# Designs tried in a protein design run: peptides against a protein of PDB entry 4Y8H. Part 30

Target 1, 222 residues: chain A of PDB entry 4Y8H
Amino acid sequence: TTIVGVKFNNGVVIAADTRSTQGPIVADKNCAKLHRISPKIWCAGAGTAADTEAVTQLIGSNIELHSLYTSREPRVVSALQMLKQHLFKYQGHIGAYLIVAGVDPTGSHLFSIHAHGSTDVGYYLSLGSGSLAAMAVLESHWKQDLTKEEAIKLASDAIQAGIWNDLGSGSNVDVCVMEIGKDAEYLRNYLTPNVREEKQKSYKFPRGTTAVLKESIVNICD

## One batch from the design tools (peptide; aimed at target 1 T1 R19)

Design b2_p24_2_s1 (made by RFdiffusion4, then SolubleMPNN; from b2_p24_2, 10 letters changed)
Fold by OpenDDE base, seed 5:
Structure b2_p24_2_s1 (fold): chain B 222 residues (1-222), chain A 24 residues (1-24)
Amino acid sequence: as target 1 above (222 residues)
Amino acid sequence: AKAAELERIKREIEERVAAMLARA
């Protein structure tokens, strides 16, 4: 997994790869790792994707209820605190790392949460098994006053660096843009760099070549 | 209805956490 967040002049971008792995097996090539907490607050999950989704749904529902009760727009710091408390309550046994980002009446925000409950604040962040490669790109190319387009490009380039350097990362790039004064823009499959066109090499076997498709499905059940 | 859904999601998370702990 590779997840990133990038602040820009008027908001924040988060991005993630879409590979889901179970050991050496790619279980899903198009797993969504960006999750909506509220309309303007999103998170990216690294670790167990199913647990990340469940946690974000719980927090999102609580934030929605609180917002309805108070007639106030949700705050990113509230989502952060609730997520931190939940992860801490289970002593980091939820195998999830999170980037939490969004816009609220106080501005744009970007945070990370580690499974052990630590939180970081930054203008750019990366988490996951591809995070080192992603961070190298971010550190090299991040600047103040990024445009929306520059931030999307930087986040996407950072995810691609993670994909190329980590077997646990790959497939497509998802992006979510949260700009102040606008609706959140979720760009599912913003990049699809690993769509190997199955070049159907139509091996026209010459007449008389028995194509022995030995599909030996060796179920190594050990 | 929303409170009931929150409790459902909470139970689901707790069950997942318990399953993760049992595998570790």
Scores: peptide ipSAE 0.023, ipTM 0.561, DockQ to the pose 0.021
OpenDDE base, seeds 1, 2, 3, 4: peptide ipSAE 0.021, 0.019, 0.014, 0.016; ipTM 0.520, 0.531, 0.435, 0.453

Design b2_p24_2_s2 (made by RFdiffusion4, then SolubleMPNN; from b2_p24_2, 10 letters changed)
Fold by OpenDDE base, seed 3:
Structure b2_p24_2_s2 (fold): chain B 222 residues (1-222), chain A 24 residues (1-24)
Amino acid sequence: as target 1 above (222 residues)
Amino acid sequence: SAEAELKAIAERIEANVAAMLARA
């Protein structure tokens, strides 16, 4: 997994690869790792996909209820606090780490949460097995006052670096852009670098190769 | 009541957020 966040002049971008793996097996080539907490607050999840989805749904529901009651737009720090408390309560059982980002009446925000409940704040962040390669790109090319387009490119380049350097990362790049004063823009499969043309290369399997009859792709992201 | 439950949830969230902001 590779997940990144990048702040720009008027908002924040998060991005993720779409590969899901179980040990040496690619379980899903197009797993969604970006999750909506609220219309303008999103997270990128890594670790156990089921745990990240369940946690984000729970927090999303609670934030929605809070927003309805208070008649206030949800705040990123509220989502962050709720996520931290939940992850801390289940220390060691939830192997999830998250990037939490969004826009609210106080501005644009970018945070990370580690499985043990620690949080980081930054203008750019990277987590996952491909995070070192992604961070190298971010550190090299991040600057203040990025445009939206520059931030999308930087985030995408960082994810691609993770994909190229980590077997646990790969397939496509998803992006979510949260700009102040605008609706969130979710760009599913923004990049598809590994779309091999399904050239039906008739791989003449050598005589004796057992034809795999039924590949059931278990979508672990559902 | 459903309203009372929503209020309790909201108050808890607000308290937690306030505590977080005070520590930051």
Scores: peptide ipSAE 0.017, ipTM 0.437, DockQ to the pose 0.016
OpenDDE base, seeds 1, 2, 4, 5: peptide ipSAE 0.019, 0.015, 0.017, 0.013; ipTM 0.393, 0.436, 0.463, 0.380; seed 1 fails the geometry check

Design b2_p24_2_s3 (made by RFdiffusion4, then SolubleMPNN; from b2_p24_2, 12 letters changed)
Fold by OpenDDE base, seed 5:
Structure b2_p24_2_s3 (fold): chain B 222 residues (1-222), chain A 24 residues (1-24)
Amino acid sequence: as target 1 above (222 residues)
Amino acid sequence: DEEAALKAREAAIAERVAAFLARS
């Protein structure tokens, strides 16, 4: 997995790859790792992806209800605190890491949360197995006062660096743009770099070749 | 007073979320 966040002059961008792996197998080539907490607050998550979605939906529902009753827009820090408390309560049994980002009446925000409950803040962040390659791109090209377009490009380039350098990352790039005063823009499959043309590898096996139907790798732990 | 009220409401929401997760 590779997830990134980038602040720009009037908001924040988050991006993620779409590969889901189960051990050595690519289980899903188009897994959604960007989750909506509220209309203007999103997170990027990895680890137990199913648990992350369920938790973010629960937190999102409570924040939305509170917003309706108070007539106040949701705050990113409220979402952050709720997520942090949840992750801490499970004492790292949830191997999830998150980037939380959004816009609210106090401005644009970008945070990260680690499984042990630590939080970080920055103008740019990367997490996941491809995070080092992504961070190298971010550190090299991030500057103050990025435009929306520059931030989208930087975030997508960082994800692509993660995809190219990490076997656990790949497939497509999803992007979510949260700009102050605008609706959030969720760009599903913004980039599809690994759309290999399905080369119909018609492997015409010559007549007489036995097809290996099932390969079971038994790890014999001695 | 308004900031304290907001923090109290956030804490109450967090508690409700925690309670819901404990029941699931």
Scores: peptide ipSAE 0.016, ipTM 0.398, DockQ to the pose 0.014
OpenDDE base, seeds 1, 2, 3, 4: peptide ipSAE 0.005, 0.005, 0.014, 0.006; ipTM 0.352, 0.347, 0.405, 0.348

Design b2_p24_2_s4 (made by RFdiffusion4, then SolubleMPNN; from b2_p24_2, 10 letters changed)
Fold by OpenDDE base, seed 1:
Parts: C-alpha cells; structure tokens; sequence
Structure b2_p24_2_s4 (fold): chain B 222 residues (1-222), chain A 24 residues (1-24)
C-alpha cells in the first residue's frame, strides 16, 4: 500500500494506490483505500483492510452523532482523537494505519495515526509499504503554498512512485480533494496507468487446429 | 414529538460519547 496526504493553500488532498495483497498474492487490483469519515473528512488506510474500513466507519458514525449533538460541523481533530483513543485501547491489535485529512470551520488539516494510537502532523505525509518511495517524491518536490493542481500532481506522482517501486502497491491512483468552502471531490481511478494492453493475437484456435497424427488402441485387460 | 425525539437522540449520543471518553 502507498497512501499520501498533501496540504495546499486552500485545502488538503489525499491519495492512494488500489492494490490489495495477501502475502505474495494480489487479492484485488482495484480496491478502494480512501474512506469517508464525514462529507468533508476523509482518510486513507494501510494495514489490515478490514480494520481500516471498520474503524473508519465506526468513528464516522460517532462523528455524525457528535455533530448532531453539538450542532457543529465535524472537526478533523475530533475524528483524530476518537480514532487514536480507540486504537490505543486495542493496543495495536486493530491493524489500522491512517492518513486523516479534511476541512472544517477551523481550516484544513492533515494527520497520520498508527495502530498503537500515536499521531503525527505534517504538510505532507506517507504511510504503507510504499511510503519510502512516496516520501522520496514528496521530499524532492514539496514546497510551501502549493496550488490545488500542484498538490494533486504531487500526491499522484508520490503514489505512482509506490506503484512502480513497491511490491505491495499497484494499479491505479485514487484521489480525494478537500478544499475549504467546497464539497469534497472523490476522484476514483484518477489515474489508470496499468491498463492491460490489448492482446496482439487471440489464443483461441478453431476446432480441428490440432491434427490427430496417430491413434493406437491398446487392450490393457488380459 | 419531533423535538422530544431529537432530544432523546441527542441524550443517547451524549451518553455514548461520554461512555466512549470515560472508557479511555
């Protein structure tokens, strides 16, 4: 898995690859690793796919309830706190590694969370087996005051570095853009750089293509 | 009736949030 987050001047972008693996096996070529916590708060998940989905759904439900109770729009820091407390309670047994990002009335936010409940803050972040490949791109090309378009490009280039160089990453790039004052833009399969080429020839032969050259009947009963 | 239902939902939410925070 390669997941990234990048802050820009008016918001935050997250991106992910679409390969799911079971050890050396590609289980799914086009899984979704971007999860909605709330309309304007999204996360990217690495680790155990079931745990990343289940924990983000649980916190998403509780954030919606909290929003209704407080008569306030959901905050990224509230989601962060709920996620970290839940993960810490389970002492890393919930195998969720998350990049949590969003926009709220306090601005744009980007955080990471590890399975033991530690949290980090940054302008750019990467997690998963492809995180070093992604971070090499981020460290080389990140600058302050990125535009939306520059941030989408940087995030997608960082995911592509994971796709090309990490065995655990592959197929497509998914993107979610969260800009202040706008709805979240979920770009499923924003890039599809691994579309299988059309086969040059058909491997279906007409019936009778294999000629019978010789037949022999051997009686094996005495 | 709708206000009471919303208040009951809000109270149940507060209790769940409080229970979630208290178990930390």
Amino acid sequence: as target 1 above (222 residues)
Amino acid sequence: AEAERLAAIAAAIAARVAAFLARA
Scores: peptide ipSAE 0.017, ipTM 0.476, DockQ to the pose 0.012
OpenDDE base, seeds 2, 3, 4, 5: peptide ipSAE 0.009, 0.000, 0.263, 0.006; ipTM 0.385, 0.342, 0.618, 0.371; seed 4 fails the geometry check

Design b2_p24_3 (made by RFdiffusion4)
Pose (drawn by RFdiffusion4):
Formats: sequence, structure tokens, C-alpha cells
Structure b2_p24_3 (pose): chain A 222 residues (1-222), chain P 24 residues (1-24)
Amino acid sequence: as target 1 above (222 residues)
Amino acid sequence: SPSYHILTDEEQEEKDTILDTLDS
């Protein structure tokens, strides 16, 4: 997995590749690693796939209840606190490595969370097996006062460094832009640079090629 | 740094045992 977060003028952008691996095998060529905790707080996860999805939904659920109880829009630091205290309690056994970003009444925010529960603050961040390929790009091209378009290009370029140079990353680039005063725009498959080439031949078989022993209609009704 | 990955059934069962012990 390669995931990044980059701050800019009026908000924050996060991006992720779309490869899932089971050992050396690609289990999923197009999974979403960008998660909605609340409408304007999004999360990119790397590590154990089920852990990142489950911990993100649990905190997302409690944030929604908290937002309703307090009659306030949720803050990123609340998602940060709830996530880090939950992950710390589980001593690293819940393998979620997260970049948490969003906008709230306090402003725009960017954080990372490691599975043992530590959190970091930054203008640019990268996690996952492709994090060094992405960080090399971020350390080369990031500057203070990026526009929204520059931040999106820098984030996807960082993801692409992971896609091409890291065997743990591949396929597509997902992006989410959270800008102050505006709806968060989730850009699923923002880049698709790894389209499978046309196959040389159709392997559709002549009908009847498979030997059949029995047939029957299955009752799915009542 | 870990990739986005899937656990086997056995690894998942062992992990759930650890998590239940910590919740106790």
C-alpha cells in the first residue's frame, strides 16, 4: 500500500493506490483505501485491510453519534483521539496505519496514526510499503503555499512513485479533496494508468465442452 | 512498512484470541 496526505492553501488532500496483496498475489486490483469517517473527515488506511476498514467504521459511527449529541460538526482531533486511544488499548494487534485528514469549524487538519497508537502532525505525510517512494517525491517537490491543483498533482505523483517502484502498490490512484467551506470531493479512480492491454485471443469455449453428470433446478422460492 | 493485506483464516483466529484476552 502507498497512501499520502498533503496540506494546501485552504484545506487538505489525501490519496491512495488501489492494490491489495495476499503474499505475492494481488488479491484486489481496485479496492478503496479512502474511508469516510464523517462527511468532511476522510481517512486513508494501510496495514491489515480488515483492521483499517473496521476501526474506521467504528470511530465513524461514534463520531456521528457524538456530532448528533453535541449539535456540532465533528472535528478531526476527535477522530484522531478516538482512533489513537482505541489502537493504543490494543497494543499494536489491530494493524491499522492511517492518514487522517479533514476540515472542521477549527480549520483544516492532517495527521497520521501508527498501529501502536502514536500520532504525527505534518503538511505532507506518507504511510505503507510504498511510503519511501512517495516520501522521496514529497521531499523533492513539496513547498509551503501549494494551491489545490498543485497539492492534488503532488499527492498523485507521490502515489505514482509507489505504484511504479513498490511491488506492494499498483493499479490506480484514488484522491479526496477536503477544502474549507466546501463539500469534500471524493475522486475514485482519479488516475487509471494501468489498464490491461487487449488480450491476444478469446478463450470462450465451444458450448458443451464441459462434461456434465447431472442437472437440477434449485428452489430459491418459498 | 506494511502493505494493504489479507490475513489467513488461521492468523485471524489467533488474532481474535489475543483481542478477546485484552478485552477481558

Design b2_p24_3_s1 (made by RFdiffusion4, then SolubleMPNN; from b2_p24_3, 15 letters changed)
Fold by OpenDDE base, seed 3:
Structure b2_p24_3_s1 (fold): chain B 222 residues (1-222), chain A 24 residues (1-24)
Amino acid sequence: as target 1 above (222 residues)
Amino acid sequence: GPSTHLLSEAERAEREKILAELEE
């Protein structure tokens, strides 16, 4: 697994690979590792996919209830606290690592949570078996005042580095963009590097254009 | 593995603030 988060000038991007493994076997080539906690708060999970999904669903439900009762938009720090408490309570049973990111009335946020309950904060983060390769890219190319497009590219490049250098990472790249004042943009299969269909003419995209193969914007407007 | 990111002073300050808020 390779998961990353990148802050930009007006929000935060998270990205993940889509490979799922069961021991030495690739079990799923298109596993979703990005999970919605709330409309504007998402997480990327490393570890057992079932565990991360279950945890995020539980926290999502609790946050939704809390938001309804308080009549306030949920805060990323609240999600972080709930996740941390849950992971700590089940320490040793849930081998999950999470990047938690989002936007709320206080701004954009990017955090990580380790299975033992430790938390970190940063402008860019990487976790998973491909984390070192991803971090090398992030450390080399991250700068202040990234644009949305630059952040998406950087996150995607970092995930790809993980894919190329880690056997536990691979297949596609998923991206979620959370920009202040906008709806979250979940870009499922933003990159599909291994699907070289022979016939795609090398569109020389002008320098800086990332080929979006399939943009499925699922506007989950509730 | 865990993030090897070296926190800037600003990131450390933000971390400390967030951790303090979480302990509350």
Scores: peptide ipSAE 0.015, ipTM 0.461, DockQ to the pose 0.048
OpenDDE base, seeds 1, 2, 4, 5: peptide ipSAE 0.014, 0.012, 0.013, 0.012; ipTM 0.452, 0.445, 0.421, 0.446; seed 2 fails the geometry check

Design b2_p24_3_s2 (made by RFdiffusion4, then SolubleMPNN; from b2_p24_3, 15 letters changed)
Fold by OpenDDE base, seed 4:
Structure b2_p24_3_s2 (fold): chain B 222 residues (1-222), chain A 24 residues (1-24)
Amino acid sequence: as target 1 above (222 residues)
Amino acid sequence: GPSTHVLSEEERAARAAILAALEA
């Protein structure tokens, strides 16, 4: 998994790859790792798929109730606190690693939560098995005062770095944009980089054949 | 960090036991 969040001048974007695994096997090529907690608060999840879904649904329900009770739009920090308390209670046995982001009356927010309940804050974050690859991109290209478009591009580039370099990441890029004063924009399969371009040539290989994709002969003699 | 994965039945059972213990 590669999940990222990037703050921009007027909001926050999160993105995720779409691979899930079961041991060494790709379980799903197009799983959804972006979850809605509330209309303007979304998270990206890594870890146990069932746990990420369950915990976000639980907190989403609680946030909705809280919002109704207070007659206020939900705050990202409220969701964060609820997630933190819940995960901490279970001492990391709920395998949810989340990037939580959103907009609320106090502004735009970006946080991360680990399974044991620790939280971080930043202008850009990455989690998952592909997080290092993603972070390399983020560290290299993040700047203050990103536009929405720049942030989407940066986030998607970071996810793609994970897709290309992490065996636990793959397939597509999902994006959710949360801009102040606007509805959240969930972009399922924003990028599908691995859509097989029309195979110009169908090569039928016998079972067990590994195709040689490229061969280069380099003369190493100085 | 973790990949997104589906638990085996055995892993799920083990996890359930732990969670039950923590809820007690």
Scores: peptide ipSAE 0.393, ipTM 0.873, DockQ to the pose 0.780
OpenDDE base, seeds 1, 2, 3, 5: peptide ipSAE 0.387, 0.379, 0.389, 0.384; ipTM 0.871, 0.871, 0.873, 0.872; seed 5 fails the geometry check

Design b2_p24_3_s3 (made by RFdiffusion4, then SolubleMPNN; from b2_p24_3, 15 letters changed)
Fold by OpenDDE base, seed 3:
Structure b2_p24_3_s3 (fold): chain B 222 residues (1-222), chain A 24 residues (1-24)
Amino acid sequence: as target 1 above (222 residues)
Amino acid sequence: GPSTHLLSEEERAAREAILEALER
């Protein structure tokens, strides 16, 4: 997995790859790793797929109830606190690693949270097995006062670095843009770089090509 | 960091047992 978040001048963007695995097998080539907590608060998840989905749904439900009760738009920090408390309660046994981002009446926000409940804050963040490849791109090209378009490009480039260099990452790039004063823009399959060219049917494997019978993805980087 | 993965049935059962124990 490669997930990233990037702040820009008027909001925040998050992005993710779309590979999921089951042991050494690619389970899904188009897994959705971006989750809606509220209309303007989204997260990107790595770890156990069921856990990332379940925890974001739980916090999403609690945030909705809280918003209704207070008659206020939900805050990103409130979602972060609820996530932190929940994950801490389970002492890392819930395998959810998240980049949490959004816009609220206090502005734009970008956080990360690990399975044991530790949190971080930044202008750009990466998590997952492809995080180092993504971070190399982010550190090289991030600047202050990014435009929306520059931030989308930077996030997408960082995800692609993970796709190309990390065996745990692959296929497509999903993006979600949260701009102040606007609705969130969820861009499912924003990039599809690995469009298998139609197998030219006649790929005559040269004599001596060993048929790859099993593809195993070994994630070496914990 | 972690990859996104699905649990086997055995791994899921083991995890559920831990989660139930933590909720008590």
Scores: peptide ipSAE 0.368, ipTM 0.873, DockQ to the pose 0.796
OpenDDE base, seeds 1, 2, 4, 5: peptide ipSAE 0.020, 0.009, 0.010, 0.021; ipTM 0.390, 0.341, 0.371, 0.391; seeds 4, 5 fail the geometry check

Design b2_p24_3_s4 (made by RFdiffusion4, then SolubleMPNN; from b2_p24_3, 13 letters changed)
Fold by OpenDDE base, seed 3:
Structure b2_p24_3_s4 (fold): chain B 222 residues (1-222), chain A 24 residues (1-24)
Amino acid sequence: as target 1 above (222 residues)
Amino acid sequence: GPSTHLLSEEERAERQAILEELES
């Protein structure tokens, strides 16, 4: 998995790849890793797929109820605090690693949270098995006062670095843009760089080519 | 960091037992 978040001049963007695994096998080539907590608060998740979805749905439900009772738009820091408390309660047994981002009446926000409840803040963040590859791109190209378009490009480039360099990452790029004063823009399959061309019915392999019977992905570094 | 992965039935059962213990 490669997930990233990037702040820009008027909001925040998050992005993710779409590969999931089951042991050594690619389970899904188009897994959705971006989750809506509220209309303007989204997260990107890595870890146990069921946990990332379940925890974000739980906090999303609680945030919705809280918003209704208070008659106020939900705050990103409120979602972060609820996530932190929940994950801490389960002492890392809930395998959810999240980049949490959004816009609220106080502005745009970008955070990360690990399974044991630790949190970070930044202008750009990456998590997952492809995080180092993504961070190399972010560190090289991030600047202050990014435009929306520059931030989308930077996030997408960082995800692609994970796709190309990390065996745990692959296939497509999903993006969600949260700009102040606008509705969130969820861009499912914003990029599809690895569209497999139609299997050529007959490819004459060069002499000495070994047929690949099975491909397995083993994550050595979590 | 972690990849996105699915648990086996056995892993799910083990995890569920741990979660139930933590909730008690």
Scores: peptide ipSAE 0.358, ipTM 0.863, DockQ to the pose 0.786
OpenDDE base, seeds 1, 2, 4, 5: peptide ipSAE 0.007, 0.364, 0.023, 0.018; ipTM 0.313, 0.863, 0.384, 0.396; seeds 2, 5 fail the geometry check

Design b2_p24_4_s2 (made by RFdiffusion4, then SolubleMPNN; its pose is not in this set)
Fold by OpenDDE base, seed 5:
Structure b2_p24_4_s2 (fold): chain B 222 residues (1-222), chain A 24 residues (1-24)
Amino acid sequence: as target 1 above (222 residues)
Amino acid sequence: SAAVRAAEAAAAQAAYEAALAAAA
C-alpha cells in the first residue's frame, strides 16, 4: 500500500494505490482505499482493509449523528480524536493506519494515525509499504502555496513512485480533493498506469516462420 | 532541508493546536 496526503493553498488532497494483496498474491487490482467519514472529511486507509473500513464507518456514523444534533459541520480534529482513541484502545488488535484529511469551518487539515494511536501533523504525509518512495517525491517537490492542480499532480506522482518501487503497491491511483468552500471531489482511478493498452501486437511473422502449435497465456503478474 | 521541515512541522503543529482550541 501507498497512501499520501498533500496540503495546498485552499485545501487538501489525499491519494492511494488500488492494489490489495494477500501475502504474495494480488487479491484485488482495484481496491478502494479512500473512505468517506463525512462529506468533507476523508481518510486513506492502510493495513487490513476490513479493519480500516469498519473503523471509518463507525467513526463516520458517530460524526454524522453528532453533526445532526449540533447542527454543525463536522471537524477533522473530531474525527482524528475519535479515530485515535479507538485505535489506541485496541492497540495491536487493529492493524489499521490512516491518513485523515478534510476541510471544515476552521480550514484544511491533514493528519496521520498509526496503529498504536500516535498522530502526526504535516503539509505532506505518506504511509504504507511504499511510503519511502512516495516521501522521496514529496520531499523533493513539495513547496508552500501549491495550487490544486500542482497538489493533485504531486500526490499522484508520489503514489506512482510507490507503485513502481514497492511490490505491495500497484495498479491504479485514486485521488480525493477537499477544497475549502467546495464539495469533495473523489477521482476514482484518476490514473491507470498499469492498464496495459491492448497492444494489438499483431506479430505478423514473416513467411517461413514455424507456426506456434500451442500458446498458453498465464497472467501471473497482471 | 531540515530547516524547511522544521518550519513546516512547527506551522502544522500550531494549526493543529489552533484547531484543537477551536474544537474544544
Scores: peptide ipSAE 0.012, ipTM 0.380, DockQ to the pose 0.019
OpenDDE base, seeds 1, 2, 3, 4: peptide ipSAE 0.010, 0.000, 0.005, 0.000; ipTM 0.367, 0.277, 0.345, 0.362; seed 1 fails the geometry check

Design b2_p24_5_s1 (made by RFdiffusion4, then SolubleMPNN; its pose is not in this set)
Fold by OpenDDE base, seed 4:
Structure b2_p24_5_s1 (fold): chain B 222 residues (1-222), chain A 24 residues (1-24)
Amino acid sequence: as target 1 above (222 residues)
Amino acid sequence: EEEKRKKEEEEKLAEEIAALPLLY
């Protein structure tokens, strides 16, 4: 996985690749790693897929209840606090590594959370197996006062560094833009740089091309 | 017996792969 977050002048961008793996196997070529906690608070997840989805859904539900109870728009720091306390309680056994970002009445925010419940803050962040490839791009091209378009480009370039150089990352770039005073813009498959070309050869062979030495039929529906 | 062994090996391999965590 490669996930990134980048702050810009009026908001925050998060981005992710779309590969899931199961050991040496590519399980899904186009999974979604960007999760909505609330309408204006999104996260990117790395680590155990089930844990990242489950923890973000749980905190998303509790944030909605908290928002209703307080009659206030949810805050990114509230989501951060709930996530870190939950993860800390489970001492890293919930394998969720998150970049949490959003806009709220206090402004735009970007944080990271590790599975043991530690949290970081920055103007740009990367996590996952592709994080070093992404960080090389971020460190080379990040500047203060990025525009929305510059931040989307920087984030997508950083994800592409993971796609090309990290075995755990691949396929497409997903983006979510959270700008102050606007709705969140979820850009599923913002870039699709790995479209497979048409196969030059048909793999439909005439019957009998491979000799059948033995045949058995196993009923798997008991 | 050899077919049973192959089925058991395939099932074991499938279980070993299935036991690996799905990672993002």
Scores: peptide ipSAE 0.386, ipTM 0.746, DockQ to the pose 0.741; fails the geometry check
OpenDDE base, seeds 1, 2, 3, 5: peptide ipSAE 0.362, 0.362, 0.351, 0.358; ipTM 0.739, 0.742, 0.737, 0.737; seeds 1, 2, 3, 5 fail the geometry check

Design b2_p24_6 (made by RFdiffusion4; failed a check: the pose's geometry)
Pose (drawn by RFdiffusion4):
Structure b2_p24_6 (pose): chain A 222 residues (1-222), chain P 24 residues (1-24)
Amino acid sequence: as target 1 above (222 residues)
Amino acid sequence: TTLTTLSTTATTALTTFLALPILD
């Protein structure tokens, strides 16, 4: 996986590739690694796939209940605290590596969380197997005072470095933009640079090619 | 015997492969 987060003028953008691997095999060519914790707090996850989904939904559920209890919009530091304390309690056995970003009444925020529970703050971040390819781009092209468009280009360029140069990353680029005072815009498949070429031949078989021993109608009714 | 050995080896390899986690 390659995942990034980049801050800009009036908010924060996060991006991710879409490849899932089981060893050297590509298990999923188009999975979503961008998760909604709350409407304006989004999370990019790398590591054990089920852990990143489960830990993101659990904290997302508790944040919703907390938002209702307090009659307040959720803050990113709450998601950060809840996620880090949960992951610390599990001593690294829940393999979730997260970039948490969002906007709230306090402003815009960008964090990373490692599976043992440590957290970091930054204007640009990258995690996953493709993180070095992405960081090399971020360290080359990031500057203070990016516009929204520049931040989106820098984030997807960083993802692309992971897609092309990291065997653990591939397929597409997902993006989510969280800007202050506006709805978060989730851009699923923002870039699709790896479209399969047209096959040379159709492998549709003549009907009856497969030998059948029996048939029967299956009762799915009551 | 050869066919039983090949089937046992193939089942073991598949079980080992399915035990790998899926990573994002």

Design b2_p24_6_s3 (made by RFdiffusion4, then SolubleMPNN; from b2_p24_6, 19 letters changed; failed a check: the pose's geometry)
Amino acid sequence: SKAAEEAKRLAAELAELAALPVLV

Design b2_p24_6_s4 (made by RFdiffusion4, then SolubleMPNN; from b2_p24_6, 18 letters changed; failed a check: the pose's geometry)
Amino acid sequence: SAAREAEERARRAAEAAAARPILV

Design b2_p24_7 (made by RFdiffusion4; failed a check: the pose's geometry)
Pose (drawn by RFdiffusion4):
Structure b2_p24_7 (pose): chain A 222 residues (1-222), chain P 24 residues (1-24)
Amino acid sequence: as target 1 above (222 residues)
Amino acid sequence: SHLGSTGTTYDQDALNTEKGLITD
């Protein structure tokens, strides 16, 4: 996986590739690694796939209940605290590596969480097997005072470095933009640079090619 | 704090490979 977070003028953007691997095999060519914790707090996850989805939904659920109890919009530091204390309690056995970003009444925020529970703050971040390819781009092109469009280009360029140069990353780029005072815009498949070429031949078989021993109607009714 | 930071999941990916788990 390659995942990135980049801050800009009035908010924060996060991005991710879409490849899932099981060893050297590509298990999923188009999975979503961008998760909604709350409407304006989004998370990009790398590591053990089920861990990143489960830990993100659990904290997302508790944040919703907390938001209702307090009659307040959720803050990113709350998701950060809840996620880090949960992951620390599990001593690294829950393999979730997260870039957490969002906007709240306090402003815009960008964080990363490692599986043992440490957290970092930054204007640009990358995690996953493609993190070095992405960081090389971020260290080359990031500057203070990016516009929203520049931040989106820088984030997807960083993801693309992971897609092309890291065997653990591939397929598409997902992006989510969280800007202050506006709805978060989730851009699923923002870039699709790896469309399969047209196959040379159709392998549709003549009907009856497969030998059948029996048939029967299956009762799915009551 | 820092302007930027990075981290790899190489050890986690290797562990997942040993356990037959899917890695994102």

Design b2_p24_7_s1 (made by RFdiffusion4, then SolubleMPNN; from b2_p24_7, 17 letters changed; failed a check: the pose's geometry)
Amino acid sequence: SSLGSYSTTDAIRDAAFAAGKVVV

Design b2_p24_7_s2 (made by RFdiffusion4, then SolubleMPNN; from b2_p24_7, 19 letters changed; failed a check: the pose's geometry)
Amino acid sequence: MKDGHYATTDAIAAQAAARGEVVA

Design b2_p24_7_s3 (made by RFdiffusion4, then SolubleMPNN; from b2_p24_7, 17 letters changed; failed a check: the pose's geometry)
Amino acid sequence: MKLGSYATIDEIAAKAFEEGKVVV

Design b2_p24_7_s4 (made by RFdiffusion4, then SolubleMPNN; from b2_p24_7, 16 letters changed; failed a check: the pose's geometry)
Amino acid sequence: MKLGSSATTDAIEAAAFAQGLVVA

